# Designs tried in a protein design run: peptides against a protein of PDB entry 8RAJ. Part 16

Target 1, 54 residues: chain A of PDB entry 8RAJ
Amino acid sequence: LPAENEDPDKAVVDLHRSPPKTKDPDLTPSGIIAKVKAGDMTQETARELLLAMR

## One batch from the design tools (peptide; aimed at target 1 P29 S30 Q43 L51)

Design b2_p20_4_s3 (made by RFdiffusion4, then SolubleMPNN; from b2_p20_4, 12 letters changed)
Fold by OpenDDE base, seed 3:
Structure b2_p20_4_s3 (fold): chain B 54 residues (1-54), chain A 20 residues (1-20)
Amino acid sequence: as target 1 above (54 residues)
Amino acid sequence: AAEEEQKLAEDALAELEAAE
């Protein structure tokens, strides 16, 4: 059975990449807050993303 | 509009700070 190596590096949000103008609903301000509330994002990462959208 | 996106980011930052 091929172990799906979920490459843990695919989850690295490159914070140094200019925030893509991502039409990704998960990267909207509301989507970021929802991820923090779900425990899927750290408050620090959320703060950095939101500051970059300002 | 860019101003609306900025306002949503500011409102979300304020919500995040209030949750600390």
Scores: peptide ipSAE 0.518, ipTM 0.877, DockQ to the pose 0.464
OpenDDE base, seeds 1, 2, 4, 5: peptide ipSAE 0.509, 0.514, 0.514, 0.506; ipTM 0.878, 0.877, 0.877, 0.878

Design b2_p20_4_s4 (made by RFdiffusion4, then SolubleMPNN; from b2_p20_4, 12 letters changed)
Fold by OpenDDE base, seed 5:
Parts: sequence; C-alpha cells; structure tokens
Structure b2_p20_4_s4 (fold): chain B 54 residues (1-54), chain A 20 residues (1-20)
Amino acid sequence: as target 1 above (54 residues)
Amino acid sequence: AAAEEQALADQTLEKLDAEE
C-alpha cells in the first residue's frame, strides 16, 4: 500500500495561525503529548501550545 | 472544564521540562 505521505507541513500546528480550538482533540494536552510521542510535533511547539492554555 | 484543561497543561509542561 502506498504510504500516504501525509504532508508533514499539515502536522505542524502553527500556534500563530490557528488559535487552539478547545474542540479539536489534537489541540488538547493529551493530543499534544500524543503528537510529540509520534514525532509529529517538537517539544518546543508542544511547550508553546501548553503555555497558551494557561 | 477550563480549570481541568489548565491543570493538565501544567502537569504536561512539568513532565516536558523534566525530560530536558
């Protein structure tokens, strides 16, 4: 099966462009941790997202 | 809900900062 190369540019949550939608499961603390563990998000980006939830 | 989300964010930050 061709690995659908999910465009890696879509996995980067641009903090400056998309306000955290509280309804997006990928923008919850748990969703952020899951992305970091998957390698789909940097620890720094995760830190910035989590700080914006304070 | 907002307070729980903030508490989870704080706990997650603490873990991320401890892995550095």
Scores: peptide ipSAE 0.350, ipTM 0.825, DockQ to the pose 0.520
OpenDDE base, seeds 1, 2, 3, 4: peptide ipSAE 0.345, 0.345, 0.347, 0.349; ipTM 0.822, 0.823, 0.824, 0.824

Design b2_p20_5 (made by RFdiffusion4)
Pose (drawn by RFdiffusion4):
Structure b2_p20_5 (pose): chain A 54 residues (1-54), chain P 20 residues (1-20)
Amino acid sequence: as target 1 above (54 residues)
Amino acid sequence: SEKEEEAEEALEELDEWEEE
């Protein structure tokens, strides 16, 4: 509900910003398997990263 | 490359786990 909302002319275009990056661009396959074995990553995401590295 | 071979081995291990 628009109680005390911003102006109707589409002012203040500085919202919807994403959070900072929390990823590394290069890893070892052994490190991917270690992340799964530690429970820190899903087999889905691990397999996706290995398909990009093979 | 060695890293590509290692990535294939890691994919086989994940497939074996999925089958289990």

Design b2_p20_5_s1 (made by RFdiffusion4, then SolubleMPNN; from b2_p20_5, 8 letters changed)
Fold by OpenDDE base, seed 4:
Structure b2_p20_5_s1 (fold): chain B 54 residues (1-54), chain A 20 residues (1-20)
Amino acid sequence: as target 1 above (54 residues)
Amino acid sequence: SEKAREAERALEELDREAAA
């Protein structure tokens, strides 16, 4: 694939941007509940994930 | 663990939503 479509602006690592808290917000208790409310996760899957975090 | 306490609160919320 032609190398020309690498948007060079994506390589600007903003050194002042706090490292993205590698905490996948989707894997936090609040993120799990948000996914259920959005219909992106079943209540059963959410329950299993939350129980594993307890 | 703080995460464990948050998970417990989230389980309680999930149970309330399931009952509604």
Scores: peptide ipSAE 0.619, ipTM 0.911, DockQ to the pose 0.597
OpenDDE base, seeds 1, 2, 3, 5: peptide ipSAE 0.601, 0.601, 0.601, 0.596; ipTM 0.909, 0.909, 0.909, 0.908; seed 3 fails the geometry check

Design b2_p20_5_s2 (made by RFdiffusion4, then SolubleMPNN; from b2_p20_5, 10 letters changed)
Fold by OpenDDE base, seed 4:
Structure b2_p20_5_s2 (fold): chain B 54 residues (1-54), chain A 20 residues (1-20)
Amino acid sequence: as target 1 above (54 residues)
Amino acid sequence: SPKAAAAERALELLDAEEAA
């Protein structure tokens, strides 16, 4: 199978991609609550995630 | 841990929002 031409531009973009902030703000307790308030997460999902963080 | 404490506080907030 021809190696899918990895777009060399994607490699450059990846090199310049800011290192992922080690802490996803969306996975903090405050970020989870913010998502619920924004309607981007259900209360049930938020509860499960928060319980796992205890 | 601070994260566990923050998670507990967040759970309390969720419970309060469900009751409102």
Scores: peptide ipSAE 0.603, ipTM 0.902, DockQ to the pose 0.666
OpenDDE base, seeds 1, 2, 3, 5: peptide ipSAE 0.592, 0.601, 0.593, 0.594; ipTM 0.900, 0.903, 0.901, 0.901

Design b2_p20_5_s3 (made by RFdiffusion4, then SolubleMPNN; from b2_p20_5, 10 letters changed)
Fold by OpenDDE base, seed 3:
Structure b2_p20_5_s3 (fold): chain B 54 residues (1-54), chain A 20 residues (1-20)
Amino acid sequence: as target 1 above (54 residues)
Amino acid sequence: SPRARAAEEALEELDRAAAA
């Protein structure tokens, strides 16, 4: 069976390694809230990200 | 910073959403 090329280089963003310095619009405070409302992010993950941005 | 203020406001919004 062809090994599904799970791209191993999907960098698991380790939230504990460094505060997200990303200019990613999806990781702005508003973008985080939007993802939670859409069900694309847990409240816990959102809280951790937002605390790191404070 | 503006980002830190926005993060604080977003945390408050999360708390409101969790209580709803």
Scores: peptide ipSAE 0.620, ipTM 0.918, DockQ to the pose 0.650
OpenDDE base, seeds 1, 2, 4, 5: peptide ipSAE 0.617, 0.617, 0.616, 0.619; ipTM 0.917, 0.917, 0.917, 0.918

Design b2_p20_5_s4 (made by RFdiffusion4, then SolubleMPNN; from b2_p20_5, 8 letters changed)
Fold by OpenDDE base, seed 1:
Structure b2_p20_5_s4 (fold): chain B 54 residues (1-54), chain A 20 residues (1-20)
Amino acid sequence: as target 1 above (54 residues)
Amino acid sequence: SEKAREAEEALELLDREAAA
């Protein structure tokens, strides 16, 4: 199976590397929850991101 | 902040899912 080219431009939100840009739609609270539900983000990472948004 | 309120609601949802 051709290796799905992981789109290198999917900004892996690494809280330790760069603060999430507030205007990134993928980093809205709803977007974070959607990623968790899709299996694209761990609950722990989501929790850390959401805590930083309070 | 609207974003802070949405973040709090999302945290509550995560906590509920973790408890299930």
Scores: peptide ipSAE 0.585, ipTM 0.902, DockQ to the pose 0.634
OpenDDE base, seeds 2, 3, 4, 5: peptide ipSAE 0.583, 0.585, 0.585, 0.580; ipTM 0.901, 0.902, 0.902, 0.901

Design b2_p20_6 (made by RFdiffusion4)
Pose (drawn by RFdiffusion4):
Structure b2_p20_6 (pose): chain A 54 residues (1-54), chain P 20 residues (1-20)
Amino acid sequence: as target 1 above (54 residues)
Amino acid sequence: AAEARKAEAEAALEELAAMP
């Protein structure tokens, strides 16, 4: 509900910003398996990263 | 070095497929 909402002319275009990056661009396959064995990553995401590295 | 890393990545995919 638009109680005390911003102007109707589409002012204040500075919202919807994403959070900072929390990823590394390069890893060892052994490190991918270690992340799964530690429970810190899913087999889905791990397999996706290994398909990019093979 | 690139061939060794590729072989390690393929082995890691087989290991991941064999996991519960």

Design b2_p20_6_s1 (made by RFdiffusion4, then SolubleMPNN; from b2_p20_6, 8 letters changed)
Fold by OpenDDE base, seed 3:
Structure b2_p20_6_s1 (fold): chain B 54 residues (1-54), chain A 20 residues (1-20)
Amino acid sequence: as target 1 above (54 residues)
Amino acid sequence: AERERREAAERALEELDAMP
């Protein structure tokens, strides 16, 4: 069984390094709002991400 | 694309400010 070494460090979105140019649907403005509504993201983190996209 | 993303972020901030 290949142990999927999910490197837990790859999930740290460095909010300071660049606005995420990610075409990741989860990091779109609508995806951010969806995560907040789901309880998967804080309003504060969502605000910081959205301000960086402005 | 960049303008559309900015306009979408502005609308999302307004929606976030309306959350309890």
Scores: peptide ipSAE 0.647, ipTM 0.929, DockQ to the pose 0.590
OpenDDE base, seeds 1, 2, 4, 5: peptide ipSAE 0.647, 0.646, 0.646, 0.647; ipTM 0.929, 0.929, 0.929, 0.929

Design b2_p20_6_s3 (made by RFdiffusion4, then SolubleMPNN; from b2_p20_6, 8 letters changed)
Fold by OpenDDE base, seed 3:
Structure b2_p20_6_s3 (fold): chain B 54 residues (1-54), chain A 20 residues (1-20)
Amino acid sequence: as target 1 above (54 residues)
Amino acid sequence: SEAARRAAAEEALEELDALP
């Protein structure tokens, strides 16, 4: 059976990439806080994203 | 506005630090 090597590198959100000018409603300051409250984002990752938007 | 995005990020940082 071919082990599907789930390439663990595909999930590395490069936090050092210039904050995508993504009109992604999920990456608004309020959307980030909502993800943290939902348990879908760590407080640390949220802090880094918000600091990059400052 | 860029200034409005910065202000919203600052407010969200304060809200984040108030989370348990």
Scores: peptide ipSAE 0.642, ipTM 0.927, DockQ to the pose 0.618
OpenDDE base, seeds 1, 2, 4, 5: peptide ipSAE 0.640, 0.640, 0.641, 0.639; ipTM 0.927, 0.927, 0.927, 0.927

Design b2_p20_6_s4 (made by RFdiffusion4, then SolubleMPNN; from b2_p20_6, 7 letters changed)
Fold by OpenDDE base, seed 2:
Structure b2_p20_6_s4 (fold): chain B 54 residues (1-54), chain A 20 residues (1-20)
Amino acid sequence: as target 1 above (54 residues)
Amino acid sequence: SAAERKRAAEEALEELDAMP
């Protein structure tokens, strides 16, 4: 059986990683909200990321 | 800009707090 190792880990924004360089659309405020709406990010994680951008 | 990102983050926090 081909293990589709789609590493779900590529979507995990490491909260301890240096603030994203402005080039990652996934780490813009709008990108964070989009991930929450998609179910790809928790509201709690999104809140922490957005607070760090404030 | 950093100021635009800050404003967008504040607006996104308000949107997030309005989510059920």
Scores: peptide ipSAE 0.634, ipTM 0.925, DockQ to the pose 0.613
OpenDDE base, seeds 1, 3, 4, 5: peptide ipSAE 0.633, 0.633, 0.633, 0.632; ipTM 0.925, 0.924, 0.925, 0.925

Design b2_p20_7 (made by RFdiffusion4)
Pose (drawn by RFdiffusion4):
Order: C-alpha cells, then structure tokens, then sequence
Structure b2_p20_7 (pose): chain A 54 residues (1-54), chain P 20 residues (1-20)
C-alpha cells in the first residue's frame, strides 16, 4: 500500500541494487569435492562448476 | 534422476583424482 510513497514522475532511480560478490573464479576439482564432503555446497552446484573446469 | 547423475559424476571425478 503506497502510504507516503515517492513522486509519480519516476523520481529517485537508485534502488534494487544487488549485494557484493562472494565467489572465486578458479578452484581445484579436489576443492569442489571437499566443499560437498563438508556440506558447504550442493552436488548440483559442484557438478556445474566441474563441467566448466573439465 | 538428476540427483543420481550428479552423484555418479562426482564419484567418477573423485576416482580419477585418486588414480592421479
């Protein structure tokens, strides 16, 4: 509900910003398996990263 | 299933790393 909303002329275009990056671009396959064995990553995401490194 | 494929793929990669 638009109680005390911003102007109707589409002012203040500075919202919807994403959070900072929390990823590394390069890893060892052993490190991928270690992340799964530690429960810190799903087999789905791990397999996706290995398909990009093989 | 997609889960079984993910698991088998990861086992293959682990076996290859053990052989190296």
Amino acid sequence: as target 1 above (54 residues)
Amino acid sequence: SEEEENEEFLEEVEEELEEE

Design b2_p20_7_s1 (made by RFdiffusion4, then SolubleMPNN; from b2_p20_7 with E2K E7R E8K E15K)
Fold by OpenDDE base, seed 2:
Structure b2_p20_7_s1 (fold): chain B 54 residues (1-54), chain A 20 residues (1-20)
Amino acid sequence: as target 1 above (54 residues)
Amino acid sequence: SKEEENRKFLEEVEKELEEE
């Protein structure tokens, strides 16, 4: 059985890292909101990210 | 409820995004 090492690339959204030029779906407004709903991101971090994207 | 907390968060974010 191929171990799909799906390395969970925990895109730890570092607020202090230059916004990755990659359209990471996890860094879209919808992706951020989805992470909050999943419990994978705090509301505070999500708010800061969403405001920084404006 | 987590659902209510998430709803309030969305309402706050939508409000902040609508003010510009």
Scores: peptide ipSAE 0.322, ipTM 0.788, DockQ to the pose 0.196
OpenDDE base, seeds 1, 3, 4, 5: peptide ipSAE 0.312, 0.314, 0.303, 0.317; ipTM 0.785, 0.785, 0.782, 0.786

Design b2_p20_7_s2 (made by RFdiffusion4, then SolubleMPNN; from b2_p20_7, 8 letters changed)
Fold by OpenDDE base, seed 4:
Structure b2_p20_7_s2 (fold): chain B 54 residues (1-54), chain A 20 residues (1-20)
Amino acid sequence: as target 1 above (54 residues)
Amino acid sequence: SKKKENEEFLKKVEEELKKK
């Protein structure tokens, strides 16, 4: 069976990506909600993070 | 559908956030 060639372009790290800001928008309640909506985070993980922020 | 379940979850979270 031909090995599924993983797209090598997906593994490319952006060298010009700015360092994560201390105020990561992905760690805010709105950012967490946005990630769930985008399918980038599970409901279970979102619940745990949101509960930790209460 | 996982999409529908996520939408229902988000609605519930948004409602809880409005109550605070």
Scores: peptide ipSAE 0.228, ipTM 0.738, DockQ to the pose 0.181
OpenDDE base, seeds 1, 2, 3, 5: peptide ipSAE 0.226, 0.223, 0.227, 0.226; ipTM 0.730, 0.728, 0.729, 0.730

Design b2_p20_7_s3 (made by RFdiffusion4, then SolubleMPNN; from b2_p20_7 with E2R E7K E12K E19K)
Fold by OpenDDE base, seed 1:
Structure b2_p20_7_s3 (fold): chain B 54 residues (1-54), chain A 20 residues (1-20)
Amino acid sequence: as target 1 above (54 residues)
Amino acid sequence: SREEENKEFLEKVEEELEKE
């Protein structure tokens, strides 16, 4: 079975699946913005995440 | 431009973060 190398860097933060309770450094405001800039996150998802962190 | 898209995104995020 090919190990789904779910590249952990490509973990699309699905707000609908798990509200990120994660101390994941990639889910800091700066990390979210960096993912958008990288094209790894949509602006809409990033906006929702940033608002939920407030 | 990717830079313009990122700028517009940041401006919208800042605006929403200032409204609450």
Scores: peptide ipSAE 0.249, ipTM 0.753, DockQ to the pose 0.177
OpenDDE base, seeds 2, 3, 4, 5: peptide ipSAE 0.241, 0.242, 0.234, 0.245; ipTM 0.745, 0.746, 0.749, 0.749

Design b2_p20_7_s4 (made by RFdiffusion4, then SolubleMPNN; from b2_p20_7 with E2R E7R E8K E15K)
Fold by OpenDDE base, seed 1:
Structure b2_p20_7_s4 (fold): chain B 54 residues (1-54), chain A 20 residues (1-20)
Amino acid sequence: as target 1 above (54 residues)
Amino acid sequence: SREEENRKFLEEVEKELEEE
């Protein structure tokens, strides 16, 4: 069975995890917006993340 | 279009951020 190498660089944004104080550029407001524009994140997930950062 | 959806999303996010 081919092990689907799920690329470990897909940071699964666990919405139920306290927003990591991550210096992760992917979890900045600008990074979230960039993922939505790229189609790598839903608008709903992005809204929830942005509201949790407020 | 995806561009129009992205525009509406940005306008909504900007509005939600200005309500602070």
Scores: peptide ipSAE 0.326, ipTM 0.794, DockQ to the pose 0.191
OpenDDE base, seeds 2, 3, 4, 5: peptide ipSAE 0.324, 0.325, 0.321, 0.328; ipTM 0.793, 0.794, 0.797, 0.795; seed 5 fails the geometry check

Design b2_p20_8 (made by RFdiffusion4)
Pose (drawn by RFdiffusion4):
Structure b2_p20_8 (pose): chain A 54 residues (1-54), chain P 20 residues (1-20)
Amino acid sequence: as target 1 above (54 residues)
Amino acid sequence: SEELKEEAEEALEELDEWDE
């Protein structure tokens, strides 16, 4: 509900910003398996990263 | 590298075995 909303002319275009990056671009396959064994990553995401490194 | 490719294939095979 638009109580005390911003101007109707589409002012203040500085919202919807994404959070900072929390990823590394390069890893060992052994490190991928270790992340799954630690419960810190899903087999889905781990397999996706290994398909990019093979 | 060749070594890194072989290691990545082994790691994929290990994940496939887990699915089974």

Design b2_p20_8_s1 (made by RFdiffusion4, then SolubleMPNN; from b2_p20_8, 8 letters changed)
Fold by OpenDDE base, seed 3:
Structure b2_p20_8_s1 (fold): chain B 54 residues (1-54), chain A 20 residues (1-20)
Amino acid sequence: as target 1 above (54 residues)
Amino acid sequence: SAARREAAERALEELDEADK
């Protein structure tokens, strides 16, 4: 049986990724949606923030 | 900016779809 050695070390989070040049990456519409999808923000909070940006 | 307002509107639509 080919041992699919999924190298567990490939989950290297690139710690050297340049921070996004946006002053508030977490307060962009896309950043807000990403946080909701990740479970880091409630849908209600996201809705309030997005309504304020409209 | 107008672009941010449009993106916010689209994001609100996406939230409404995700809640279904």
Scores: peptide ipSAE 0.602, ipTM 0.902, DockQ to the pose 0.546
OpenDDE base, seeds 1, 2, 4, 5: peptide ipSAE 0.592, 0.590, 0.590, 0.591; ipTM 0.902, 0.901, 0.901, 0.902

Design b2_p20_8_s2 (made by RFdiffusion4, then SolubleMPNN; from b2_p20_8 with L4R E6R W18L)
Fold by OpenDDE base, seed 1:
Structure b2_p20_8_s2 (fold): chain B 54 residues (1-54), chain A 20 residues (1-20)
Amino acid sequence: as target 1 above (54 residues)
Amino acid sequence: SEERKREAEEALEELDELDE
């Protein structure tokens, strides 16, 4: 049985990692807001990401 | 993208309306 290692890709939005691939659906403006609303991202981290996209 | 910049600006406004 192939153990699909579904590594839960905890999208650790590492702000120090290579510029967020703006094509990642989890890193769209709407995706960022959705993560904040879900409690998966802080408002501070979301603000920094959104400001970098401006 | 100018579209992405606009979406980011709108999302910043929405973020400022969220309670801490």
Scores: peptide ipSAE 0.590, ipTM 0.899, DockQ to the pose 0.494
OpenDDE base, seeds 2, 3, 4, 5: peptide ipSAE 0.589, 0.588, 0.589, 0.589; ipTM 0.900, 0.899, 0.899, 0.900

Design b2_p20_8_s3 (made by RFdiffusion4, then SolubleMPNN; from b2_p20_8, 6 letters changed)
Fold by OpenDDE base, seed 1:
Structure b2_p20_8_s3 (fold): chain B 54 residues (1-54), chain A 20 residues (1-20)
Amino acid sequence: as target 1 above (54 residues)
Amino acid sequence: SEEKKRAAEKALEELDKADE
């Protein structure tokens, strides 16, 4: 069976690729509101987080 | 970010309306 030539060039992790700024969607105002609507966050906690972003 | 501040202010207004 022909050995699948795993192209070693696909494993070049570009070390110079700036890590994607993982904007935690949970730390956006819209993400906070979405969590409250889903029941995953209390309105009080959401208020405190949003006030800290002001 | 000014955009984040404005979004936070709007989100606070939405929370205050949900408590009525």
Scores: peptide ipSAE 0.566, ipTM 0.890, DockQ to the pose 0.537
OpenDDE base, seeds 2, 3, 4, 5: peptide ipSAE 0.562, 0.564, 0.561, 0.553; ipTM 0.890, 0.890, 0.889, 0.887

Design b2_p20_8_s4 (made by RFdiffusion4, then SolubleMPNN; from b2_p20_8, 6 letters changed)
Fold by OpenDDE base, seed 1:
Structure b2_p20_8_s4 (fold): chain B 54 residues (1-54), chain A 20 residues (1-20)
Amino acid sequence: as target 1 above (54 residues)
Amino acid sequence: SAERKRAAEEALEELDRLDE
């Protein structure tokens, strides 16, 4: 069976890494909220990321 | 960006509503 290429693009958002100034839609405030709503991010992680953007 | 800061603040308020 072909090894499912685990898409390495589950970039573990390293909370300790300066949020990349990347226009990554997943790292926008709206993208963070969307991940929480989808169950792909904890509320705690989302809060920390959003506080760092304020 | 001032826009990103405002969006982050609005998202924090939305996040607080999701916790209720």
Scores: peptide ipSAE 0.610, ipTM 0.910, DockQ to the pose 0.587
OpenDDE base, seeds 2, 3, 4, 5: peptide ipSAE 0.609, 0.609, 0.609, 0.610; ipTM 0.910, 0.910, 0.910, 0.910

## One batch from the design tools (peptide; aimed at target 1 I33 R47 L50 R54)

Design b2_p21_1 (made by RFdiffusion4)
Pose (drawn by RFdiffusion4):
Structure b2_p21_1 (pose): chain A 54 residues (1-54), chain P 21 residues (1-21)
Amino acid sequence: as target 1 above (54 residues)
Amino acid sequence: SEEEEEDQEIIDEALEEWDEE
């Protein structure tokens, strides 16, 4: 509900910003398996990263 | 290199095991 909303002319275009990055671009496959074994990553995401590294 | 061959083997084994599941 638009109580006390911004101007109708599409002012203040500075919203919807994404959070900072929390990823590394390069890893060992042993490190991928270790992350799964630790419960810190899913087999789905781990397999996706290994398919990019093989 | 030997390290690259070892890493390749690790990747192939890990993907085979997970695909069998």

Design b2_p21_1_s1 (made by RFdiffusion4, then SolubleMPNN; from b2_p21_1, 10 letters changed)
Fold by OpenDDE base, seed 3:
Structure b2_p21_1_s1 (fold): chain B 54 residues (1-54), chain A 21 residues (1-21)
Amino acid sequence: as target 1 above (54 residues)
Amino acid sequence: SPAAEREQELIDAALEALDAE
């Protein structure tokens, strides 16, 4: 089985680009909160993302 | 749009949940 080397470097959401209406479940309001709870996102980054989606 | 209003409500609820962490 090829190791799915999901290069963690490709998930850098450029906060300065208007958030594409990403149908990415990980960039939904609930997905952002789940990442913060998992320790995969800072509270500050999550706040900036949510405010940019508003 | 009722869809945009629901999306905004989800964002506001997520901001409130984030401030409670």
Scores: peptide ipSAE 0.546, ipTM 0.883, DockQ to the pose 0.361
OpenDDE base, seeds 1, 2, 4, 5: peptide ipSAE 0.543, 0.546, 0.546, 0.543; ipTM 0.883, 0.884, 0.883, 0.884

Design b2_p21_1_s2 (made by RFdiffusion4, then SolubleMPNN; from b2_p21_1, 9 letters changed)
Fold by OpenDDE base, seed 2:
Structure b2_p21_1_s2 (fold): chain B 54 residues (1-54), chain A 21 residues (1-21)
Amino acid sequence: as target 1 above (54 residues)
Amino acid sequence: SAEERRQQELIDRALAEWDAK
């Protein structure tokens, strides 16, 4: 099976792209807030993401 | 939808908490 080289660069959330209706629980408002509380995301990044979802 | 309202409330609460710090 060709190892789909998932380009690690695809994990870069393009802040200029409309937040995909991502089924990714880590990209939901709850998931983002949880990441900040866990120290896995900066408050600044989370703020930008949440503002884009508003 | 009710879900959209809940998500917006979470967003607003988080932003308010972070702006207050």
Scores: peptide ipSAE 0.596, ipTM 0.899, DockQ to the pose 0.624
OpenDDE base, seeds 1, 3, 4, 5: peptide ipSAE 0.594, 0.588, 0.592, 0.589; ipTM 0.899, 0.899, 0.899, 0.899

Design b2_p21_1_s3 (made by RFdiffusion4, then SolubleMPNN; from b2_p21_1, 10 letters changed)
Fold by OpenDDE base, seed 4:
Structure b2_p21_1_s3 (fold): chain B 54 residues (1-54), chain A 21 residues (1-21)
Amino acid sequence: as target 1 above (54 residues)
Amino acid sequence: SPEEKRKQELIDKALAELDAK
């Protein structure tokens, strides 16, 4: 039987890992700016999103 | 909340960066 030595320490790290608040990096102020810099978002849309988050 | 304040500061900085370009 392949002893799936799933290291039990990995499970403990996952429990204390606050669920990654998967703050969609795209919804963060920095993510919005990154999208604008990449040309994936207009400056106007970015401004509206940032103001809505305020 | 301190977290809300930090978020607001990040938003304000992002807006300033956006308006500067």
Scores: peptide ipSAE 0.571, ipTM 0.892, DockQ to the pose 0.438
OpenDDE base, seeds 1, 2, 3, 5: peptide ipSAE 0.565, 0.563, 0.563, 0.563; ipTM 0.891, 0.891, 0.891, 0.891; seed 2 fails the geometry check

Design b2_p21_1_s4 (made by RFdiffusion4, then SolubleMPNN; from b2_p21_1, 9 letters changed)
Fold by OpenDDE base, seed 3:
Structure b2_p21_1_s4 (fold): chain B 54 residues (1-54), chain A 21 residues (1-21)
Amino acid sequence: as target 1 above (54 residues)
Amino acid sequence: SKEEEERQKLIDETLAELDAQ
């Protein structure tokens, strides 16, 4: 059975790719309001977070 | 910066939506 030589050359992790600033979707204004609507965050905590981001 | 103004606007709109609930 021919061993499929999976070319190991696809694992070049480009170390120069700045880690995507994964803006935590939960810390966006839209993510915060979604948590409040879901009951996962208080309105007060959401207000404090949004004011700190201003 | 235009990006900073758009960010600030989104925060202010979200605060207004939050305070309206």
Scores: peptide ipSAE 0.543, ipTM 0.890, DockQ to the pose 0.343
OpenDDE base, seeds 1, 2, 4, 5: peptide ipSAE 0.533, 0.535, 0.536, 0.534; ipTM 0.889, 0.890, 0.890, 0.890

Design b2_p21_2_s1 (made by RFdiffusion4, then SolubleMPNN; its pose is not in this set)
Fold by OpenDDE base, seed 4:
Structure b2_p21_2_s1 (fold): chain B 54 residues (1-54), chain A 21 residues (1-21)
Amino acid sequence: as target 1 above (54 residues)
Amino acid sequence: SAAEEAEIDARLAAAKAEALA
């Protein structure tokens, strides 16, 4: 049976798309700090996320 | 910058310390 090579639809990541304003309160700098205070996130993970948001 | 990284580390360390208190 021929394997249907589903051409992976290259989702053209529109590089010009303004990063969606993550309205997710959990992904804001304040939300990340709050998760660390609650023990729901490690300091290391929080550090990586905060550095990536700059 | 190294200064910005140090500030983030200090804030996170403080947050973790508050969680343990």
Scores: peptide ipSAE 0.549, ipTM 0.887, DockQ to the pose 0.683
OpenDDE base, seeds 1, 2, 3, 5: peptide ipSAE 0.540, 0.536, 0.545, 0.547; ipTM 0.884, 0.883, 0.887, 0.887

Design b2_p21_2_s2 (made by RFdiffusion4, then SolubleMPNN; its pose is not in this set)
Fold by OpenDDE base, seed 4:
Structure b2_p21_2_s2 (fold): chain B 54 residues (1-54), chain A 21 residues (1-21)
Amino acid sequence: as target 1 above (54 residues)
Amino acid sequence: DAAWLAEIDARLAAAEAERRA
């Protein structure tokens, strides 16, 4: 499945297994915020992802 | 870091508010 269709929980797991790549727009801070705005991600999941990439 | 957490929470809250409006 394309990364854009992954379950938010899988995205969290993926970030822990493989650090976010600058070339993946879905894993950038802006991309994560955009998913929340689109209703494709919860605030809680987004918060955890953003903390993990600090 | 409290400043980073505050920034994240503010941005996420704003995004959610825009989605609901």
Scores: peptide ipSAE 0.568, ipTM 0.895, DockQ to the pose 0.658
OpenDDE base, seeds 1, 2, 3, 5: peptide ipSAE 0.565, 0.559, 0.564, 0.566; ipTM 0.895, 0.894, 0.893, 0.893

